Peptides against a protein of PDB entry 2N1D. Designs and how they scored, part 69

Target 1, 169 residues: chain A of PDB entry 2N1D
Amino acid sequence: EVKVKIPEELKPWLVDDWDLITRQKQLFYLPAKKNVDSILEDYANYKKSRGNTDNKEYAVNEVVAGIKEYFNVMLGTQLLYKFERPQYAEILADHPDAPMSQVYGAPHLLRLFVRIGAMLAYTPLDEKSLALLLNYLHDFLKYLAKNSATLFSASDYEVAPPEYHRKAV

## One batch from the design tools (peptide; made by RFdiffusion4, then SolubleMPNN)

Design b1_p17_5_s4 (from b1_p17_5, 6 letters changed)
Fold by OpenDDE base, seed 3:
Structure b1_p17_5_s4 (fold): chain B 169 residues (1-169), chain A 17 residues (1-17)
Amino acid sequence: as target 1 above (169 residues)
Amino acid sequence: MLKKLKELTEKIVKILE
């Protein structure tokens, strides 16, 4: 498996996220106040504003586009806990044409990087190419870590209603 | 899913190189 290193600052959040959903039976409020699209846009703008970077503007845009696509492909099948499935089904029913990057937010985006490594292992990339991709992914993760105080909050979750519990159990 | 990810990954890597 390809290892995508999660910043230490974000590892506790992954635990809290899991606890909120699985143990406390809460749901991330959807649609997200700050969705994946906006997070990626902010990242792109951040990279552009830095100026003196090894990353070309075009490359940053492609990384953003790639992460977005990864998320949209993997959200429904790879990134949801069992308890979140009914919520996802409702989202699909209400917004069948909306990309999930416009619905979900930072916590689910972070989950992508927990799962993406296994998927990348199936891609026939040489070591150098894989390392390059990982470097860009890690750069984005560092951005998430630096902005974790504003991106990750338990207040973005809410207790699921009783009717939800009945269909989610 | 895997096909899409493979294609995307290959595309991104090619562009970033």
Scores: peptide ipSAE 0.191, ipTM 0.801, DockQ to the pose 0.693
Fold by OpenDDE base, seed 4:
Structure b1_p17_5_s4 (fold): chain B 169 residues (1-169), chain A 17 residues (1-17)
Amino acid sequence: as target 1 above (169 residues)
Amino acid sequence: MLKKLKELTEKIVKILE
């Protein structure tokens, strides 16, 4: 298995996210006030501000693009709790042509990194290539941890209405 | 989906190497 290490600062949030949805029956407010696209853009700009070379900047942009694509591919089938399925169906109906990176936010983006390791295990990457990719992924996770106070908040969730509970069997 | 992810990963790694 490919191990993607989640920063210790973010592990409690994963528990809170799970609790908010599965036990408290809340939903993340969609469309997100700060969507995945914006988070990735902010990260890219953050890396640019650190004075990296042009090559580093290009590499970061490609990693950002990759993470975005990973998220868009995996969100619907891999990253949602059962309780979130009706909400996802509504999003697809309301935004049929929009990538989910423009709809969902930080909590769901973080879930990607919980699942992506298993998916990467099926890639034919050699040890060096995999390590390189993991370094970039971990760097991004570090960024999420540094900005966790603004990116992750229970106030971004709301109690699902009774009508929703009937849909979410 | 797995095939797509595989292709994306290979693309990114190729660029980063």
Scores: peptide ipSAE 0.162, ipTM 0.787, DockQ to the pose 0.783
Fold by OpenDDE base, seed 5:
Structure b1_p17_5_s4 (fold): chain B 169 residues (1-169), chain A 17 residues (1-17)
Amino acid sequence: as target 1 above (169 residues)
Amino acid sequence: MLKKLKELTEKIVKILE
């Protein structure tokens, strides 16, 4: 099993996110005011502003691209609670060709890192290669934690209407 | 899906090495 360490600051948010959706029957407002693409872009720019070498800058860009691809592949099948399925179906109907990284935001992006570890366990990576990847993923998670006050808020959720409840049986 | 993730992971690792 591959362990992706979630920063302690973000662990309570995962619980709040789950509670908002499953118990309070709320939905994250879509399309996100700040989508995954923009979050990743901000991270990349942040890393560039830190005065890294050209090689490190290139590596960050590739990590960002990788995270984006992971998210787009896993969102629909791995990152949604049952209550969110009707909303996802509506998004697919309205934006059939749009990557989900342009629709969803920080909460769902954070969920990726809860699930990605188990998926990485099925990859034939040696210890050195896996550690290298994990270092970059953890660096990004640290960025999310640093900016958690602006990225994660219950005000980004809204109570689902009665019509939605009938769909989300 | 696992195949896709495997390919992506391998690609990223190769770039980062």
Scores: peptide ipSAE 0.171, ipTM 0.791, DockQ to the pose 0.787
Fold by OpenDDE base, seed 2:
Structure b1_p17_5_s4 (fold): chain B 169 residues (1-169), chain A 17 residues (1-17)
Amino acid sequence: as target 1 above (169 residues)
Amino acid sequence: MLKKLKELTEKIVKILE
């Protein structure tokens, strides 16, 4: 299995996220105030502002595009806790054509990096290519950690109403 | 999904090389 290292400062948030949803029966407020698209855009702009070469800028854009696609592909099937499925169904019903990267935010984006490693294990990449990809992913995760105070907050969650509890088996 | 992910990963790696 390919291991994607999550920054230590973000690991507590993963626990809090899990606790908020699974134990406290809360839901992340959707649509997100700051969605995945905007987070990725901010990251790209951040990298560009550091004076990277054209080649590096192009690479960053492709990584951003890739992460977005990974997220959109995996959100519904891989990244949701059971308690969140009714909410997801409602989102799909109301916005069937909207990419989930425009709806969900930082917590769910972070969950992607918990799951993506197992998927990468099925990709026939040589060690050098895999290391390169991982370096970019880790760089993005470092960015998330740097901005964790503004990206991750329990105040973005709310207690699910009783009606929702009846839907959530 | 796995097929799509593999294809995407291969594409990204080729671009980054």
Scores: peptide ipSAE 0.169, ipTM 0.792, DockQ to the pose 0.817

Design b1_p17_6_s1 (from b1_p17_6, 8 letters changed)
Fold by OpenDDE base, seed 1:
Structure b1_p17_6_s1 (fold): chain B 169 residues (1-169), chain A 17 residues (1-17)
Amino acid sequence: as target 1 above (169 residues)
Amino acid sequence: MLEKLRELTKKIVSILS
């Protein structure tokens, strides 16, 4: 299995995210104030501002596009807790043509990196190519860790109403 | 889904390497 290392700074957030949803019965407020698209755009701009060459800039853009696509493919089937399923159904009804990267935010994006390793393991890549890809993914995760104070907050969650609980059980 | 992700990964690696 391919191991994607989550920065130690972000591991406590994964626990908090799980606790907020599963134990405290809260939901991340949707649509996100800062969605996945905007986070990835900010990252790309951040990398460009660091004086990268044209080739490196192109590579970053492709990594960003790839992460976005991974997220949009995996969100509905792989990244949601059971308690979040009714909310997801409502989002699909309200935003049938919108990619989930325009709806969800940083917490769900971080969950992607918990699961993406298993998906990468099914792709026949040589060691050098895999290492290169992982370096880019880890660089992005490092960016998330650096900006964690603004990207991850319990205030972005709210207690689900009683009528929602009936749908979720 | 898996096949889609496989193709995406190969594409990204091709661009990066």
Scores: peptide ipSAE 0.361, ipTM 0.890, DockQ to the pose 0.684
Fold by OpenDDE base, seed 4:
Structure b1_p17_6_s1 (fold): chain B 169 residues (1-169), chain A 17 residues (1-17)
Amino acid sequence: as target 1 above (169 residues)
Amino acid sequence: MLEKLRELTKKIVSILS
């Protein structure tokens, strides 16, 4: 398995996210106030503002595009807790053509990086290429950590209504 | 899904390398 290191600063949030959903029976408010698309765009702009070369800017854009697509592919099957499945079904019904990166937000995006390592292991990459990709992924994770105060908040969750509990297992 | 991810990864790596 390819190890994607989650910043220590964000690890407690993963626990809180899990607790909010599975124990407290809350749901992340959807559509997200700040969706994955927006977060990735902000990151790209952030990198641009750091005075990167054109080549680095292009690389960042491609990484952003890749992360977005990874998220959209994996969200429904890999990134949801069981309690969230009815919510996801409702989202699909209401927005069948919308990419999930336009619906979900930072917590689910962070979950991607918990799972992506195992998926990357199925792609034969040389050590150098893998390291390069991981460096970009880790850089993005550092960005999430830097902005964790604004991106991750329990106030973005809400208690699921009783009728939701009946359709959730 | 896995195949798509593989192709995406290869594409990104090809651009970054």
Scores: peptide ipSAE 0.313, ipTM 0.872, DockQ to the pose 0.734
Fold by OpenDDE base, seed 2:
Structure b1_p17_6_s1 (fold): chain B 169 residues (1-169), chain A 17 residues (1-17)
Amino acid sequence: as target 1 above (169 residues)
Amino acid sequence: MLEKLRELTKKIVSILS
């Protein structure tokens, strides 16, 4: 399996996220106040402001597009806890064609990077290409860690109502 | 889904390389 290193600063958040959903039976507020599309856009602009070359800017844009696509493909099937399934179903019913990157936010985006390594392993890549891709992914993760105070907060969750509990575990 | 992700990965790598 391809190892995608999660910054140590963000590992506790993954635990908190899991606890909020699974143990405390809370739900991330949807649609996200800061959705994945916006986060990725901010990252791209951040990289641009750092004075990157044209080639690097282009590369960042493509990585952003790739992350977005990965997220949209994997969210529904790979990134949700069981308790979140009814909420996801409601989103699909109301907005069947909306990309999930416009609905979900930072916590679910971070979950992507917990799972993406296994997916990358199914694509045969030479060592140099894999290292290059991982460097960009790790750079984005560093950005998330740097902005974790504004991107990850328990206040973005709310206790699920009683009627939701009847539909979920 | 896996095939789609594989193609996406290849695309990204081709652009970065």
Scores: peptide ipSAE 0.388, ipTM 0.898, DockQ to the pose 0.718
Fold by OpenDDE base, seed 5:
Structure b1_p17_6_s1 (fold): chain B 169 residues (1-169), chain A 17 residues (1-17)
Amino acid sequence: as target 1 above (169 residues)
Amino acid sequence: MLEKLRELTKKIVSILS
């Protein structure tokens, strides 16, 4: 098993996110006010502003592209709670060609890092290469933690209407 | 899905190495 360490600052949010949806029967408002694409772009720009070398900037861009692709592949099958599935079906019907990184936001992006470790374990990588990749992923998670006040909020969720509950049954 | 992710991971690692 590949362990991806979630910052302690973000662990409580994962619990709140789960509670809002599964217990309080709320849904994250879609399309997100700040989607995954925007978050990743801000991160890349943040890294550029820190005076990194050209090589480091190139590496960051590739990591960002990779995270985006991982998210788009895994969202529908790995990152949704059961209660969210009708909402996802509606999104697919309304936006069949849109990548989910343009629809969903920070909470679902954070869920990716809970699951990504298991996926990485299926890829035969030497220990040094895996450690290097994990370092970049952890760096991004640190960025999310630093900006958690603006990225994660219960106000981005809303109570699902009665007609939605009928679909979810 | 797993195969796609495997190839993606290998690509990223090759760039970072």
Scores: peptide ipSAE 0.344, ipTM 0.886, DockQ to the pose 0.684

Design b1_p17_6_s2 (from b1_p17_6, 9 letters changed)
Fold by OpenDDE base, seed 1:
Structure b1_p17_6_s2 (fold): chain B 169 residues (1-169), chain A 17 residues (1-17)
Amino acid sequence: as target 1 above (169 residues)
Amino acid sequence: MLEKIREILERIVKILE
């Protein structure tokens, strides 16, 4: 497995996220106030403002596009806790054609990077190419850490109603 | 799923190189 290092600032959040949902039986409020699409767009604009060349800008845009697509593929099958399954089903029923990157937010996006290492292990990349990709992924994670105060909050979760608990049985 | 993710990652790497 390829190791993708999660910033130390974000590791406690992963634990809190798990606790909120699994132990406290809360749900992240959907649709997200700030969805994955917006987060990625902000990151791209942030990188642009740093004075990158056109080529570097193109690279960032492709990384952003790749992360978005990866998220949309993985969300429904790999990134949800069991307790979140009924909520996901409701989202699909109400918005069947909406990409999940327009519905979910930062917490679920962060979960993606817990899984990406295993996926990279199956990609036939040489050491140089892998290192380059990892640099961009880590750069994005650092961005999330820098903006963690605005992206990650327990106030974005709410206690699931009794009706939901019945569906989750 | 794995194949699709692989394609995405490989595409990104090609652009970055």
Scores: peptide ipSAE 0.178, ipTM 0.790, DockQ to the pose 0.622
Fold by OpenDDE base, seed 2:
Structure b1_p17_6_s2 (fold): chain B 169 residues (1-169), chain A 17 residues (1-17)
Amino acid sequence: as target 1 above (169 residues)
Amino acid sequence: MLEKIREILERIVKILE
């Protein structure tokens, strides 16, 4: 398995996120105030402002596009806790054609990077290619850590109503 | 799903190289 290092600053959030959903029976408020699309856009703009070359900018854009696509593929099947399934079903019913990157936010995006290492193990990448990809992924994770105060907050969660609890069995 | 993920990752790597 390929190890994608989560910044130490973000590891406690993964625990808090899990606790809020599974133990405290809360739900992340949807649609997200700041969705995955906007986070990725901000990252791309941030990288552009750092004085990167045109080729570097193009590479960042492709990484952003790839992360977005990967998120949209994985969210419904791999990134949700059981308690979140009814909420996801409601989102699909109300917005069947909306990409989940426009609905969900930073916490669910971070969950993606917990899984990506296992996926990389099934990809025939040579050492150089793998190192290159990991560098970009880690760079993005560092960006998330840098902006963690605004991206990750328990106030973005809310206690699920009694009606929801009856559905989430 | 795994095949789609592999395609995404391989595409990213090719662009970065």
Scores: peptide ipSAE 0.162, ipTM 0.785, DockQ to the pose 0.611
Fold by OpenDDE base, seed 3:
Structure b1_p17_6_s2 (fold): chain B 169 residues (1-169), chain A 17 residues (1-17)
Amino acid sequence: as target 1 above (169 residues)
Amino acid sequence: MLEKIREILERIVKILE
């Protein structure tokens, strides 16, 4: 398996995220105040502002596009805890054509990178290509870590209503 | 789903190289 290194400062958040939902029976507020699309856009702009070459800028844009697309494919089937399933169903009913990158936010985006390593293992990439991709993914993760104070907060979660508890696992 | 993910990743790699 290919390992995508999660920054140490973000690992505790993954635990908190899990705890908020699974133990405390809270839900991330949807639609996210800052959705995945905006996070990726901010990252791209951040990279641009650092004086990247045209080639590097183009590469970043493609990485962003790829992460977005990957997130939209994976969210519903791979990134949700059981307790979140009813919420997702409600989102789909209300917004059937909306990309989930416009609905969900940083916590769920971070979960994506917990799974991507396994997916990379099934992709026929040579060692050099894999390393290059990993570098960009890690760069993005470092960006998330740098902005963790604004991107990850327990205040973005709310206690699920009693009606939700009755239909949730 | 898996095939789509592969396509995404492969596309990214091609661009980065």
Scores: peptide ipSAE 0.179, ipTM 0.789, DockQ to the pose 0.614
Fold by OpenDDE base, seed 5:
Structure b1_p17_6_s2 (fold): chain B 169 residues (1-169), chain A 17 residues (1-17)
Amino acid sequence: as target 1 above (169 residues)
Amino acid sequence: MLEKIREILERIVKILE
């Protein structure tokens, strides 16, 4: 497995996220106030404002597009805890054609990077290419860590109603 | 699914090089 380093500031959040849902029986409020699309757009604009060349801007845009597509493929099958499945089913029923990057937010996006290392192991990349990709992924993760106070909060979760518990059994 | 993910990742690498 290829190791994608999660910033130390964000590691405790992964535990809190799991606890809020699985133990406290809470759900992340959907649609997210700050969805994945907006987070990625802000990141791209942030990189542009740092005085990067046009070539670097193009590369960042492609990385953002790739992360978005990867998230939309993985969310429903790989990133949800069991307790979140009824909520996901409701989202699909109400918005069958909406990309999940427009519905979910930072916590679920962070879960993606816990899984990406295993996916990279199945990709035939040489060491140079892998290092380059990892550098951009880590750069994005650093951005998430820098903005963690805004992007990750327990106040974005709410206690699931009794009728939801009946669905989640 | 793995094939789709592989294609995405390989495309990104090609752009970065």
Scores: peptide ipSAE 0.175, ipTM 0.788, DockQ to the pose 0.627

Design b1_p17_6_s3 (from b1_p17_6, 8 letters changed)
Fold by OpenDDE base, seed 4:
Structure b1_p17_6_s3 (fold): chain B 169 residues (1-169), chain A 17 residues (1-17)
Amino acid sequence: as target 1 above (169 residues)
Amino acid sequence: MLEKIKKLTKKIVEILE
């Protein structure tokens, strides 16, 4: 198993996210005020501002691009709770050609890192390569933790209307 | 999906190495 360690600061949020949707029957407001693309861009700029070398900056940009693609591949089939399926269907209908990284935000991005480890376990990576990738992923997670107060908020969710409840059997 | 993840991961790792 490939273990992607979630920062302790973010674990309570995963519980809150689950609770908001599954128990409180709320939905994350879409399209996100701050989508995955913008979060990743902010991270890249943050790393740049830290005075890293050009090579380091390039590596970060590639990791950002990779995380984006991971998210876009996995969101629809791996990262959604059952209650969120009708919302996703609406998004696909309204934005059929838009990558989900332009629609969804921080909570769903965080869910990626809960699931990505299982996928990486089936990739033909040697230990050194895997460790390198994990280091970058963990670095990004640290960034999310540092900015958790602004990225994760229950106020970004809203109670689903009765009409939605009928769709979400 | 798994194949896509594999390809993406391979690409990223090749760049990072």
Scores: peptide ipSAE 0.412, ipTM 0.908, DockQ to the pose 0.736
Fold by OpenDDE base, seed 1:
Structure b1_p17_6_s3 (fold): chain B 169 residues (1-169), chain A 17 residues (1-17)
Amino acid sequence: as target 1 above (169 residues)
Amino acid sequence: MLEKIKKLTKKIVEILE
C-alpha cells in the first residue's frame, strides 16, 4: 500500500471525527458551511500568492482538480461511516446533480487521504511519478494542518434526531 | 472506482511531469 502521511496535528481530529459519528451518534451538518470546493480554492489561491511560476500555478490547479475528483468518486462508497449513510441518501435525494465536493466539508475531505493510498497502490506509476504526486498531496495536507483551527470543529456536528436513529437501524 | 482513480492519477501525473 502507498502510504500517505497524515500530519500529526490532524491525527487526533480523525479520532474525534470517528467518535462523534460512531459513538456519540452525531452528524456533520450538511450542506457544509465551508465545502470541499471552497477549501481547494483557498489552497490554490494561497499557493498563487506565494509567487509560483506560471508552470507551477498550472500544476497546482490540476492537483486541486484531481483532489476534487478523487473526493467525488470516493465519498459515497469509501469515506462514510455506516451511521452516515441515511444522511447521504437524503443528500442525494435533495441534491441529485450536485457534486459531493459542494456538499461536504473538511472532515470528509481529510478522510479521503486516509483511503487514497490503497487506491494509488494499484496505479501503474513509476517511483518518480508517484513521489511527485505524493509531494503535492502532502503539501495540501500541510495546508490543512496549518488551518486546522478554522477547518475542523466539533461544533459543526450535531446530535442526530430520534427519527434518524430509526432510519439508521 | 479503481479504474476511475487510475485514469485520474495518470492524467495528473502526466501534467506534473
Scores: peptide ipSAE 0.432, ipTM 0.914, DockQ to the pose 0.738
Fold by OpenDDE base, seed 2:
Structure b1_p17_6_s3 (fold): chain B 169 residues (1-169), chain A 17 residues (1-17)
Amino acid sequence: as target 1 above (169 residues)
Amino acid sequence: MLEKIKKLTKKIVEILE
């Protein structure tokens, strides 16, 4: 299995995220105040501001586009806890044509990197190519860790109303 | 889904190479 290393400073957040949803029966407020698209855009701009070459800038943009596509493909079927499924259904009903990268935010984006490794294991890549991809993914995760104070907050969650609990069977 | 991920990954890797 391909292992995507999550920065140690973000691991506690994964636990908190899981606890907020599964144990405390809270929901991440949607649409996100800062969605996945904006986070990826900020990352790309951050990389550009560091004086990268054109080739490196192009590569970053493609990685950003790739992460976005990964997220949009996997969110609905791979990244949601059971308790979140009614919320997702409501989002689809209200925004049927919107990519989920415009709706969800940092916590769900981070969940992608917990799951994507298993998917990459089925891709016939040579060792060098895989290492290169992983380096870019880890670089992005490092960026998330650096900005964790602004990207991850329990205040972005709220207690689900009683009527929601009835739907979340 | 797996096929989509494989296709996307192949595309990304080709660009990064």
Scores: peptide ipSAE 0.430, ipTM 0.913, DockQ to the pose 0.771
Fold by OpenDDE base, seed 5:
Structure b1_p17_6_s3 (fold): chain B 169 residues (1-169), chain A 17 residues (1-17)
Amino acid sequence: as target 1 above (169 residues)
Amino acid sequence: MLEKIKKLTKKIVEILE
């Protein structure tokens, strides 16, 4: 398998996220106040402000675009807990042509990095290419960890109403 | 889905190299 290392600071959040959804029967408020697109944009701007070379800046933009596409491809089938399925169905009905990176936020984006490694294991990449990609992904994860106080909060979740519970049985 | 991921990954790697 391809190992994507999640920063230690973010691992507890994955547990809290799971608990909020599956045990406490809460839902992340959608559309997100800060969606995946905006998070990626902030990251790109952050990297540019650090005084990187033109080549590095270009690479960051492509990595951002790639992460966005990964997220949009995998969200619906790979990143949702069962309890979130009715909410996703409602989102699809309300926003049929919108990419999910414009709807969902940081918690679901973080879930991507838990799942992406298994998918990358099936890609025909040599060791050097894989290491290069992983370096960029890890750099982004480091950014998420640095900004975790503002990106990850239980206050972004809400208790699902009784009507939703009936749909989620 | 796996094929989409493969194509995306190939594209990204080619740009990063």
Scores: peptide ipSAE 0.419, ipTM 0.911, DockQ to the pose 0.776

